# Peptides against a protein of PDB entry 4Y8H, part 36

Target 1, 222 residues: chain A of PDB entry 4Y8H
Amino acid sequence: TTIVGVKFNNGVVIAADTRSTQGPIVADKNCAKLHRISPKIWCAGAGTAADTEAVTQLIGSNIELHSLYTSREPRVVSALQMLKQHLFKYQGHIGAYLIVAGVDPTGSHLFSIHAHGSTDVGYYLSLGSGSLAAMAVLESHWKQDLTKEEAIKLASDAIQAGIWNDLGSGSNVDVCVMEIGKDAEYLRNYLTPNVREEKQKSYKFPRGTTAVLKESIVNICD

## One batch from the design tools (peptide; made by RFdiffusion4, then SolubleMPNN)

Design b2_p15_3_s3 (from b2_p15_3, 4 letters changed)
Fold by OpenDDE base, seed 3:
Structure b2_p15_3_s3 (fold): chain B 222 residues (1-222), chain A 15 residues (1-15)
Amino acid sequence: as target 1 above (222 residues)
Amino acid sequence: SAAAAIAAARAALAA
């Protein structure tokens, strides 16, 4: 997996690849690794796919209840705190590594969470097996005061570095853009750089390609 | 063995 987050002047972008693996096997070519916690708070997941999905749904449900009880829009730091306390309780046995991002009444935020419940803050972050390939692009091209378009390009270029160089990453680029004062923009399959060409050969031979040497009809009823 | 069943159940889809 390759997942990234990049802050820009008026918000935050997260992006992910779409390969799921089972050891050396590609299990899914076009899985979704971007999860909605709330309308304006999204995360990208690396590690165990079932754990990333289940933990984000659990915290998403509790964030909705918390928002109703407080009569307030959800905060990214509330989702961060709930995720880290849950993951820490399970001592790293829940294999969720998350980039959590969003917009709230306090501004735009970008965090990472490890399975043991540690948390980091940054203007750009990468996680997963492709994180070093992604970070090489981020460190080379990140600058202060990115535009929305520059941040989407930088995030998608960093995911492509994982797609091309990491065995655990592949297929497509998914993007989610969270801009202050707007709805979240989820761009499923924003890039599809691995469309398979038509197969040069078919195993569908004409009938009669293999000669019938002998035929026999046998009654199998006693 | 119980260890082989636990290892097979931990065929975690790595994302």
Scores: peptide ipSAE 0.047, ipTM 0.492, DockQ to the pose 0.074; fails the geometry check
Fold by OpenDDE base, seed 4:
Structure b2_p15_3_s3 (fold): chain B 222 residues (1-222), chain A 15 residues (1-15)
Amino acid sequence: as target 1 above (222 residues)
Amino acid sequence: SAAAAIAAARAALAA
């Protein structure tokens, strides 16, 4: 997995690749790694896919209840604290590595969370097996006062570095943009750089194309 | 067995 977050002048963008793996197997070519915690708070997940989805849904539900109880829009720091406390309680056994981002009445926020419940703050962040490939792009091209368009491009270029160089990352780029004073813009399959070309040949052969030289039926139940 | 390795790999869906 490659996940990134980038702050810009009026908000935050998160992006992810769309490969899911089961050891050496590509389990899903187009999985969704961007999760909605609340309308304006989104999370990118790396690690165990089921844990990233389940923990973000649980905290999303608790954030909604907290928002109703307090009569306030949910804050990114509240989601961060709930996620941190939950993950810390399970001592890293919940395999969720998260980039949490959003906009709230206090502004735009970008955080990361590790499975043991540690948290970081930054203007740009990367996590997952592709994080070093992504970080090489981020460190090379990040600047202060990014525009929305520059931040989307930088995040997408960083995810592509993971797609091309990390075995655990691949297929497409998903993006979510959270701008102050706007609704969140979820861009599913924002880039699709790995569309398979049409096969030049069909490998469907008629039955009997390979001659049967010998047949033996063995009953294994006797 | 290859089946046990595939089952264990299914339990650890790495995203």
Scores: peptide ipSAE 0.046, ipTM 0.512, DockQ to the pose 0.141; fails the geometry check
Fold by OpenDDE base, seed 2:
Structure b2_p15_3_s3 (fold): chain B 222 residues (1-222), chain A 15 residues (1-15)
Amino acid sequence: as target 1 above (222 residues)
Amino acid sequence: SAAAAIAAARAALAA
């Protein structure tokens, strides 16, 4: 997996690849790794796919209840705190590595969470097996005061570095843009750089393509 | 069995 987050001047973008693996096997070529916690708070998940999905759904439900109880829009720091406390409680046995991002009444936010419940903050972040490939792009091309378009490009270029160089990453780029004062823009399959061409040849040969040149029956029982 | 643990670990879809 390659997941990234990038802050820009008026919001935050997250992006992910779409490969799911079972060791050396590609299990899904077009899985969704971007999860909605609330309308304006999204996360990208790396690690165990079931754990990333389940923990984000659980926290999403509790964030909705908390929002109703407090009569307030959900805050990214509330989602961060709930996720980290849950993951810490399970001592890293829930294999979720998350980039959590969003917009709320306090502004735009970008955080990462590791399975043991540690958290980081940054202007750009990467996680997953492709994180080093992504980080090489981020460190080379990140600048202060990115536009929305520059941040989407930087995030998608960083995911592509994972797609091309990490065995655990592949297929497509998904993007979610969270801009202050707007709805979240979920761009499923924003890039599809791995569309396979039509197979030029078939392995279906006519019967008799392999001729029987000789037949012999040998008795091997005494 | 190690095969069942490998099968269960294979069921852990790595994202």
Scores: peptide ipSAE 0.047, ipTM 0.519, DockQ to the pose 0.107; fails the geometry check
Fold by OpenDDE base, seed 5:
Structure b2_p15_3_s3 (fold): chain B 222 residues (1-222), chain A 15 residues (1-15)
Amino acid sequence: as target 1 above (222 residues)
Amino acid sequence: SAAAAIAAARAALAA
């Protein structure tokens, strides 16, 4: 997996690749690794795919209840704290590595969470097996005061570095843009750089392509 | 259940 988050001047973008693996096997070529916690709070997940999905749904449900109870829009720091406390309780046995991002009444936020419940903050972040490939792009091209378009490009270029160089990453780029004062823009398959070309040759051979070299009839009755 | 089989299949998936 390659997941990234990038802050820009008026919001935050997260992006992910779409490969799921089972050891050396590509299990899914177009999985979704971007999860909605709330309408304006999204996360990208690396690690165990079931754990990333389940923990984000659990916290998403509790954030909705908390929002209703408090009569307030959900905050990214509330989601961060709930995720952190949940993951810490399970001592890293829930294999969720998350980039959590969003917009709320306090502004735009970008955080990471590790399975043991540690958390980081940054203007750009990467996680997963492709994180070093992504970080090489981020460190080379990140600047302050990115535009929305520059941040989407930087995030997508960083995911592509994972797609091309990390065995655990592949297929497509998914993007979610969370801009202050707007709805979240979920761009499923924003880039599809691995569309397979039409097969130039058929692997269906006509009957008789392989000659019979020898025939033997054996009587099985004495 | 089909849901448990899907969840178990997903648990074996590294994302």
Scores: peptide ipSAE 0.042, ipTM 0.532, DockQ to the pose 0.108; fails the geometry check

Design b2_p15_3_s4 (from b2_p15_3, 4 letters changed)
Fold by OpenDDE base, seed 5:
Structure b2_p15_3_s4 (fold): chain B 222 residues (1-222), chain A 15 residues (1-15)
Amino acid sequence: as target 1 above (222 residues)
Amino acid sequence: SAADAIAAAEAALAA
């Protein structure tokens, strides 16, 4: 997995690859690793796919209930705290590594959470097996005051670095853009760099391409 | 520091 988050001047973008693996096997070529916690708060998940999905759904449900009870828009830091406390309670047994991002009445936010419940803050973050490949791109090309378009490009380039260089990452790039004052823009399969080209040659040989060198008929009836 | 940014975010929750 390669997941990234990048802050820009008026919001935050998260991106992910779409490969799921079971050991050396590609289990799914187009899995979704971006999860909605709330309309304007999204999460990218690495680690155990079932754990990342389950924990984000649980916190999403609790955030919705909290928002309804308080009559307030949910805050990214509230989601962060709930995720952190939940993961810490299970002491890393929930194999969820998360990039949590969103916009709320306090602004745009980008956080990471590790399975043991540790948290980081940054302008750009990467997690997963492809995180080093992604971080090499992020560190090389990140600048302050990124535009939306520059941030989407940077995030997608960082995911592509994981796709090309990490065995655990592959297929497509998913993106979610959360801009202040706008609805979240979920761009499923924003890039599809691994579309299978049409085969230039057919490997269907006509009958008779291979000559019969020897034939033997054996009668089975004595 | 990351700690300062977290503290600022947590302080924004307490407000």
Scores: peptide ipSAE 0.000, ipTM 0.291, DockQ to the pose 0.015
Fold by OpenDDE base, seed 3:
Structure b2_p15_3_s4 (fold): chain B 222 residues (1-222), chain A 15 residues (1-15)
Amino acid sequence: as target 1 above (222 residues)
Amino acid sequence: SAADAIAAAEAALAA
């Protein structure tokens, strides 16, 4: 997995690859690794796919209840703490490594969470087996005051570095853009750089291409 | 700073 987050001048973008693996096997070529916690708070997940899905759904439900109770839009820091406390309670047994990002009445936010409940803050972040490949791109091309378009490009280029150089990453690039004062823009399969080309030749030969030299019918019942 | 963001997050959660 390769997941990234990048802050820009008026919001935050997260991106992910779409490969799911079971050991050396590609289980799914086009899985979704971007999860909605709330309308304007999204999460990218690495580690155990079932754990990332389950924990984001649980916190999403609790954030909705909290938003209804407080009559307020949910905050990214509230989602961060609920995730952190839940993951810490399970002492890393929930294999969820998350980039949590969003916009709320206090601005745009970008965080990471590890399975033991540690949290980091940054202007750009990467996690997963492709994180080093992604971070090489981020460290080379990140600058202050990115535009939305520059941040989408940078995040997409960082995911592509994981797709091309990490065995655990592959297929497509998913993007979610969270801009202040707008709805979240979920761009499923924003890039599809691995479309299978047509095979140059078919192994379907016409019947009779190989002559039958001998046929024998054997009765196996006496 | 990252420390200020953590402190703000902790304060927002204690409220």
Scores: peptide ipSAE 0.000, ipTM 0.294, DockQ to the pose 0.015
Fold by OpenDDE base, seed 1:
Structure b2_p15_3_s4 (fold): chain B 222 residues (1-222), chain A 15 residues (1-15)
Amino acid sequence: as target 1 above (222 residues)
Amino acid sequence: SAADAIAAAEAALAA
């Protein structure tokens, strides 16, 4: 997995690859690693796919209830706190590594969470097996005051570094853009750089292409 | 079911 987050001047972008693996096997070529916690709070997940999905759904439900109870828009820091407390409670047994990002009435936010419940903050972050490949791109090209378009490009270039260099990463680039004052823009398969061309020829040969060289009939009745 | 066990294994191991 390669997941990234990048802050820009008016929001935050997260991106992910779409390969799921089971050891040496590609389990899914086009899985979704971007999860919605709330309309304007999204996360990218690395680690155990079931754990990333389950924990984000659980916190998403609790954030919705909290929002309804308080009559307030959900805050990224509230999701961060709920996630970290839950993960810490399970002492790293929930294999969820998350980049949590969003916009709320306090602004744009980008955080990471590790399975033991530690949290980091940054202007750019990467996690997963492809994180070093992604970070090489981020460290080389990140600048202060990125535009939306520059941040999407930087995030997608960082994910592509994972796709091309990490065995655990592959296929497509998914993007989610969370801009202040706008709805979240989920760009499923924003890039599809691994589409195989159609086969120029069919390998379905006509019946009779393989000649019968010998036939023998054996009676098995006494 | 075998399908549930496969789904659970796939969900648990997929990274």
Scores: peptide ipSAE 0.016, ipTM 0.344, DockQ to the pose 0.134
Fold by OpenDDE base, seed 4:
Structure b2_p15_3_s4 (fold): chain B 222 residues (1-222), chain A 15 residues (1-15)
Amino acid sequence: as target 1 above (222 residues)
Amino acid sequence: SAADAIAAAEAALAA
Protein backbone atom coordinates (compact mmCIF):
# COMPACT_ATOMS: atom_id res chain seq x y z
CA THR B 1 0.00 0.00 0.00
CA THR B 2 0.96 3.60 -0.67
CA ILE B 3 -1.12 6.35 0.94
CA VAL B 4 -0.33 10.07 1.00
CA GLY B 5 -1.73 13.37 2.21
CA VAL B 6 -0.80 16.87 1.03
CA LYS B 7 -2.00 20.22 2.34
CA PHE B 8 -2.61 23.03 -0.14
CA ASN B 9 -3.47 26.73 0.24
CA ASN B 10 -7.24 26.16 0.65
CA GLY B 11 -7.56 22.53 1.77
CA VAL B 12 -6.09 19.02 1.81
CA VAL B 13 -5.78 16.12 -0.64
CA ILE B 14 -5.32 12.44 0.17
CA ALA B 15 -4.48 9.71 -2.32
CA ALA B 16 -3.98 5.94 -2.38
CA ASP B 17 -3.07 3.06 -4.66
CA THR B 18 -5.66 0.33 -5.35
CA ARG B 19 -3.72 -2.95 -4.85
CA SER B 20 -4.74 -5.37 -2.12
CA THR B 21 -2.36 -8.25 -1.35
CA GLN B 22 -2.49 -11.51 0.61
CA GLY B 23 1.15 -12.47 1.01
CA PRO B 24 2.55 -12.89 -2.52
CA ILE B 25 -0.95 -12.87 -4.08
CA VAL B 26 -2.75 -9.86 -5.53
CA ALA B 27 -6.18 -10.26 -3.92
CA ASP B 28 -7.76 -7.17 -5.51
CA LYS B 29 -6.44 -4.92 -8.29
CA ASN B 30 -8.94 -2.12 -7.62
CA CYS B 31 -9.71 -1.94 -3.89
CA ALA B 32 -10.82 1.31 -2.25
CA LYS B 33 -8.40 2.54 0.46
CA LEU B 34 -10.03 5.97 0.92
CA HIS B 35 -12.79 5.93 3.55
CA ARG B 36 -15.31 8.60 4.49
CA ILE B 37 -15.41 9.43 8.23
CA SER B 38 -17.81 12.33 7.59
CA PRO B 39 -18.77 14.36 4.48
CA LYS B 40 -15.66 16.59 4.83
CA ILE B 41 -13.33 14.20 6.75
CA TRP B 42 -11.70 11.30 4.90
CA CYS B 43 -9.15 8.67 5.84
CA ALA B 44 -6.62 6.64 3.87
CA GLY B 45 -5.77 3.22 5.35
CA ALA B 46 -2.71 0.96 5.23
CA GLY B 47 -2.07 -2.34 7.06
CA THR B 48 -4.80 -4.95 7.58
CA ALA B 49 -7.67 -4.04 5.24
CA ALA B 50 -10.38 -5.37 7.57
CA ASP B 51 -8.96 -3.40 10.53
CA THR B 52 -8.68 -0.13 8.57
CA GLU B 53 -12.25 -0.46 7.32
CA ALA B 54 -13.71 -1.49 10.70
CA VAL B 55 -11.99 1.28 12.70
CA THR B 56 -12.93 4.00 10.19
CA GLN B 57 -16.57 2.83 10.15
CA LEU B 58 -16.72 2.78 13.97
CA ILE B 59 -15.25 6.27 14.32
CA GLY B 60 -17.41 7.53 11.43
CA SER B 61 -20.55 6.37 13.26
CA ASN B 62 -19.43 7.92 16.55
CA ILE B 63 -18.50 11.21 14.83
CA GLU B 64 -21.97 11.35 13.25
CA LEU B 65 -23.59 10.84 16.68
CA HIS B 66 -21.31 13.48 18.21
CA SER B 67 -22.14 15.94 15.41
CA LEU B 68 -25.88 15.39 15.92
CA TYR B 69 -25.59 15.74 19.72
CA THR B 70 -23.51 18.95 19.58
CA SER B 71 -25.34 20.41 16.54
CA ARG B 72 -21.86 21.16 15.09
CA GLU B 73 -19.91 20.11 12.05
CA PRO B 74 -17.44 17.36 13.02
CA ARG B 75 -13.81 18.38 13.55
CA VAL B 76 -10.79 16.48 12.20
CA VAL B 77 -9.12 16.63 15.64
CA SER B 78 -12.16 14.89 17.16
CA ALA B 79 -11.84 12.05 14.63
CA LEU B 80 -8.07 11.95 15.30
CA GLN B 81 -8.57 11.70 19.07
CA MET B 82 -11.20 8.95 18.77
CA LEU B 83 -9.03 6.93 16.35
CA LYS B 84 -5.92 7.43 18.52
CA GLN B 85 -7.66 6.34 21.72
CA HIS B 86 -9.17 3.28 20.02
CA LEU B 87 -5.86 2.15 18.47
CA PHE B 88 -3.90 2.84 21.69
CA LYS B 89 -6.40 0.74 23.68
CA TYR B 90 -5.49 -2.24 21.47
CA GLN B 91 -1.72 -1.57 21.77
CA GLY B 92 -0.92 -2.11 18.07
CA HIS B 93 -2.95 -5.33 17.71
CA ILE B 94 -5.32 -3.50 15.34
CA GLY B 95 -3.12 -3.29 12.25
CA ALA B 96 -4.35 0.12 11.06
CA TYR B 97 -2.04 2.87 9.80
CA LEU B 98 -4.10 5.90 8.85
CA ILE B 99 -3.81 9.28 7.18
CA VAL B 100 -6.73 11.40 8.42
CA ALA B 101 -7.53 14.61 6.61
CA GLY B 102 -10.36 17.06 6.24
CA VAL B 103 -11.84 20.50 6.47
CA ASP B 104 -13.89 21.89 9.36
CA PRO B 105 -14.85 25.32 10.76
CA THR B 106 -11.27 25.69 12.13
CA GLY B 107 -9.61 25.10 8.73
CA SER B 108 -7.86 22.25 6.89
CA HIS B 109 -6.05 19.47 8.74
CA LEU B 110 -3.72 16.56 7.92
CA PHE B 111 -2.67 13.89 10.43
CA SER B 112 -1.25 10.37 10.49
CA ILE B 113 -1.92 7.64 13.06
CA HIS B 114 0.16 4.50 13.65
CA ALA B 115 -1.25 1.20 14.94
CA HIS B 116 0.03 1.87 18.50
CA GLY B 117 -1.92 5.16 18.58
CA SER B 118 0.97 7.60 17.98
CA THR B 119 0.11 10.58 15.78
CA ASP B 120 1.96 12.93 13.44
CA VAL B 121 1.10 16.26 11.88
CA GLY B 122 2.57 17.73 8.72
CA TYR B 123 2.05 19.49 5.40
CA TYR B 124 2.73 16.20 3.60
CA LEU B 125 2.65 12.60 4.89
CA SER B 126 3.03 9.06 3.52
CA LEU B 127 2.33 5.61 4.99
CA GLY B 128 2.37 1.98 3.86
CA SER B 129 4.98 -0.28 2.24
CA GLY B 130 5.42 2.30 -0.53
CA SER B 131 5.83 5.23 1.91
CA LEU B 132 9.57 5.70 1.27
CA ALA B 133 9.08 5.84 -2.50
CA ALA B 134 6.23 8.32 -2.02
CA MET B 135 8.19 10.42 0.50
CA ALA B 136 11.12 10.75 -1.92
CA VAL B 137 8.74 12.45 -4.38
CA LEU B 138 7.06 14.57 -1.69
CA GLU B 139 10.36 15.83 -0.23
CA SER B 140 11.71 16.59 -3.72
CA HIS B 141 8.70 18.52 -5.05
CA TRP B 142 6.74 19.90 -2.07
CA LYS B 143 6.66 23.67 -1.66
CA GLN B 144 4.69 26.16 0.41
CA ASP B 145 1.43 27.60 -0.94
CA LEU B 146 0.52 24.73 -3.29
CA THR B 147 -2.55 25.19 -5.45
CA LYS B 148 -5.29 22.52 -5.54
CA GLU B 149 -4.03 21.31 -8.94
CA GLU B 150 -0.37 21.23 -7.81
CA ALA B 151 -1.33 19.27 -4.67
CA ILE B 152 -3.38 16.71 -6.67
CA LYS B 153 -0.45 16.28 -9.07
CA LEU B 154 2.09 15.95 -6.22
CA ALA B 155 -0.08 13.41 -4.38
CA SER B 156 -0.71 11.38 -7.56
CA ASP B 157 3.02 11.44 -8.48
CA ALA B 158 3.87 10.22 -4.97
CA ILE B 159 1.34 7.33 -5.27
CA GLN B 160 2.79 6.44 -8.69
CA ALA B 161 6.26 6.24 -7.11
CA GLY B 162 4.81 3.59 -4.78
CA ILE B 163 3.05 1.80 -7.69
CA TRP B 164 6.31 1.54 -9.68
CA ASN B 165 8.76 0.80 -6.84
CA ASP B 166 6.78 -1.08 -4.14
CA LEU B 167 5.59 -4.69 -4.62
CA GLY B 168 2.73 -4.06 -2.15
CA SER B 169 1.38 -1.14 -4.23
CA GLY B 170 -0.14 -1.11 -7.70
CA SER B 171 -2.86 -0.55 -10.30
CA ASN B 172 -4.68 2.80 -9.99
CA VAL B 173 -4.59 6.10 -8.11
CA ASP B 174 -7.59 7.19 -6.04
CA VAL B 175 -7.80 10.82 -4.86
CA CYS B 176 -10.01 12.71 -2.41
CA VAL B 177 -9.90 16.52 -2.32
CA MET B 178 -11.27 18.44 0.66
CA GLU B 179 -11.36 22.17 -0.01
CA ILE B 180 -12.55 24.80 2.49
CA GLY B 181 -16.09 25.93 1.68
CA LYS B 182 -16.74 23.07 -0.79
CA ASP B 183 -17.98 19.50 -0.72
CA ALA B 184 -15.38 16.74 -0.73
CA GLU B 185 -14.43 15.57 -4.22
CA TYR B 186 -13.83 11.81 -4.35
CA LEU B 187 -11.99 10.90 -7.56
CA ARG B 188 -12.13 7.09 -7.82
CA ASN B 189 -9.55 5.83 -10.33
CA TYR B 190 -8.24 9.35 -11.01
CA LEU B 191 -5.31 7.67 -12.80
CA THR B 192 -5.37 4.21 -14.40
CA PRO B 193 -1.76 3.73 -15.57
CA ASN B 194 -1.91 -0.11 -15.65
CA VAL B 195 -4.73 -0.81 -18.12
CA ARG B 196 -3.99 -4.06 -19.93
CA GLU B 197 -3.49 -3.66 -23.63
CA GLU B 198 -5.15 -6.14 -25.95
CA LYS B 199 -2.97 -9.17 -26.62
CA GLN B 200 -1.52 -8.98 -30.13
CA LYS B 201 -1.76 -12.79 -30.45
CA SER B 202 -4.31 -15.36 -29.34
CA TYR B 203 -2.82 -18.21 -27.30
CA LYS B 204 -5.92 -20.36 -27.99
CA PHE B 205 -4.71 -23.13 -30.27
CA PRO B 206 -6.98 -25.84 -31.75
CA ARG B 207 -6.65 -29.36 -30.35
CA GLY B 208 -3.92 -31.15 -32.32
CA THR B 209 -1.73 -28.05 -32.90
CA THR B 210 1.01 -29.83 -30.94
CA ALA B 211 1.68 -33.30 -32.36
CA VAL B 212 1.64 -36.12 -29.80
CA LEU B 213 4.99 -37.89 -30.36
CA LYS B 214 4.50 -40.49 -27.60
CA GLU B 215 1.68 -41.44 -25.26
CA SER B 216 1.99 -43.64 -22.15
CA ILE B 217 -0.87 -44.43 -19.80
CA VAL B 218 0.28 -45.34 -16.27
CA ASN B 219 -2.26 -46.74 -13.84
CA ILE B 220 -1.43 -45.10 -10.47
CA CYS B 221 -3.78 -47.41 -8.53
CA ASP B 222 -1.72 -50.55 -9.16
CA SER A 1 6.54 13.11 20.16
CA ALA A 2 6.33 16.78 19.22
CA ALA A 3 3.59 15.77 16.79
CA ASP A 4 1.63 14.11 19.59
CA ALA A 5 1.96 17.23 21.72
CA ILE A 6 0.68 19.39 18.84
CA ALA A 7 -2.20 17.00 18.17
CA ALA A 8 -3.05 16.91 21.88
CA ALA A 9 -3.02 20.70 22.05
CA GLU A 10 -5.23 20.92 18.96
CA ALA A 11 -7.59 18.34 20.45
CA ALA A 12 -7.72 20.28 23.73
CA LEU A 13 -8.57 23.46 21.82
CA ALA A 14 -11.27 21.58 19.93
CA ALA A 15 -12.83 20.35 23.20
Scores: peptide ipSAE 0.000, ipTM 0.306, DockQ to the pose 0.016

Design b2_p15_4_s1 (from b2_p15_4, 6 letters changed)
Fold by OpenDDE base, seed 2:
Structure b2_p15_4_s1 (fold): chain B 222 residues (1-222), chain A 15 residues (1-15)
Amino acid sequence: as target 1 above (222 residues)
Amino acid sequence: MKAPDVPYREPNLPG
C-alpha cells in the first residue's frame, strides 16, 4: 500500500493506490483505500483492509452521533482522538494505519495514526509499504503554499512512485480533495496507468488440435 | 492470527 496526504493553501488532499494483496497474490487490482469518516473528513488506510474499513466506519458513526449531540460540525481532531484511543485499547491488534484529513470550522487538518495509537501531524505524510517511495517524491517536490492542482499532482506522483517501486502497491490512483468552503471531491480512479492492452491471440484451440500419436487397448483383468 | 489480507506492513515498523 501507498497512501499520502498533502496540505495546500485552502485545504488538504489524500491519495491511495488500489492494490490489495494476500501474501504474494494480488487479491484485488482496484480496491478502495479512501474511507469517508464524515462528509468533509476522509482517511486513507494501510494495513489490514477489513480493520481499516471497520474502524473508520465505527468512528464515522460515533462522530455523526457526537455531531448531532453537540450541534457542531465534525472536527478532524475529534476523529483523530477517537481513532487513536480505540486503536490503543487494542494494543496494535487492529492493524489499521491511517492518514486522516479534512476540513472543519477550525480549518484544514492532516494527521497520521499507527495501529498502536500513536499520531503525527504534518504538511505532507506517507504511510504503507510504498511510503518511502512516496516520501522521496514528496521531499523532492513539496513546497509551501501549494495550489489545489499542484497538491493533487504531487499526491498522485507520490502514489505513482509507490505503484512503480513497491510490490505491495499497484494499479490505480484514488484521490480525495477537501477544500475549505466546498464539498469533498472524491476522485475514484483519478489515474489508471496500468490498463492492460487487448490480448492479441486466443489460446482456445478447436478439439483435435493435439494429434493422437498412438493408441493401445490393454486388458487389465487377468 | 495474522489476518490474511494484510497489505504489506510498513517496513519501518520496528519489530
Scores: peptide ipSAE 0.082, ipTM 0.626, DockQ to the pose 0.035
Fold by OpenDDE base, seed 5:
Structure b2_p15_4_s1 (fold): chain B 222 residues (1-222), chain A 15 residues (1-15)
Amino acid sequence: as target 1 above (222 residues)
Amino acid sequence: MKAPDVPYREPNLPG
């Protein structure tokens, strides 16, 4: 997995690759690693896919209830706090590693959470097995005061570094843009750089391609 | 049913 978050002048972008793996096997070529906690708060997940989905849904539900109870729009820091407390309670046994981002009445926010419940803050972040590949791009090209377009490009380039260089990452780039004063823009398969061409060869061989070396008929009925 | 054990490959563990 390669997941990234990048802050820009008027919001935050998160991005992810779309490969899911089971050991050496590609389980899903086009999984969704971006999860909606609330309309304007999204996260990217790495680690155990079931745990990332389940924990984000749980916190998303609790955030909705909290929002209704308080008559306030959900805040990214509230989601962060709920996530970290939940993960800490389970002492890292919930294998969720998250980049949490969003916009709320207090502005734009970008955080990361590790499975043991530690949290970080930054203007750019990467997690997953492709995080070093992504970070090499981020460290090379990140600057302050990024535009929306520059941030989307930077995030996409960072995910592509994971796609090309990390065995755990692959296929497509998903993006979610959360801009202040706008609805979240979920760009599923924003880039599809690994579309397979038509198979040039068929594995349909004519019957008899494999020679029969020996045949014997055995009666097994008494 | 989503297959439960689709590990995203482990983030580079801090450390």
Scores: peptide ipSAE 0.081, ipTM 0.615, DockQ to the pose 0.046; fails the geometry check
Fold by OpenDDE base, seed 4:
Structure b2_p15_4_s1 (fold): chain B 222 residues (1-222), chain A 15 residues (1-15)
Amino acid sequence: as target 1 above (222 residues)
Amino acid sequence: MKAPDVPYREPNLPG
């Protein structure tokens, strides 16, 4: 997995690759690693897919209840605190590594969370097995006062570095843009740099192409 | 169909 977050002048962008793996197996070529906690608070997940989805749904539900109870729009720091306390409680056994980002009445925010419940703050962050490949791009090209377009490009370039250089990352780039005063913009498959060329051979065979060599009917009921 | 609960690979940061 390669996940990144980048702050820009009026918001935050997160991005992710779309490869899911089980050891050496590519389990899904186009999975979704961006999760909605609330309408304007999204996260990117690395680690166990089930855990990232489940924990973000749980905290998303509790954030909604908290928002209703307090009569306030959800805050990224509230989501961060709830996530880290939950993850810490489970002592790293919930395999969720998250980049949490969003906009709220206090501004734009970008955080990361590790499975043991530690948190970081930054203007740009990367996590996952592709994080070093992504960080090489981020460290090379990040600057203060990024525009929305520059931040989307930087995040996408960082994810592509993971796609090309990390075995655990691949296929497509998903993006979510959270700009102050706007709805979140979820860009599923924003880049699709790994579209397979047309197959030179059709694998549609006529019925009966595979000959039946032997048939046996066995009654398994006594 | 929900994608099967496939573990994403944990960040192996070379320590």
Scores: peptide ipSAE 0.049, ipTM 0.617, DockQ to the pose 0.046
Fold by OpenDDE base, seed 1:
Structure b2_p15_4_s1 (fold): chain B 222 residues (1-222), chain A 15 residues (1-15)
Amino acid sequence: as target 1 above (222 residues)
Amino acid sequence: MKAPDVPYREPNLPG
């Protein structure tokens, strides 16, 4: 997995690759690693697929209830706190590694969470087996005061570094853009750089292409 | 204990 987050002047972008693996096997070539916690709070997940999905759904549900109870828009720091406390309680047995990002009434936020419940803050972050490949791009090209377009490009270039260089990463780039004052923009398959060309030959032959050489009827009741 | 840089795995895989 390669997941990244990048802050820009008016919001935050997260991106992910789309490969799911079972050891050395590609289980899914186009899985979704970006999860919605709330309308304007999204996360990217690495680790165990079921754990990342389940924990983000659980916290998403609790954030919705909290929002209704408080009559307030969900805050990224509330999601962060709920996630880290839950993960810490399970002492790293829930294999979720998350980049959590969003916009709320307090501004734009970008955090990471590890399975043991530690959290980090940054203007750019990467996680997963492709994190070093992504970070090489981020460290080389990140600057302050990025535009939305520059941040999307930087995030997508960082994910591509994972796609090309990390065995655990592959296929496509998914992006989610969270800009202050706008709805979240989920860009599923923003880049599809691994589309295979049409096969030059088909091995689908018409039925009956293989001749019947011999037929026999056997009575099995004697 | 899962390494922080684990691939996106299917459920119930060791790690």
Scores: peptide ipSAE 0.049, ipTM 0.593, DockQ to the pose 0.035; fails the geometry check

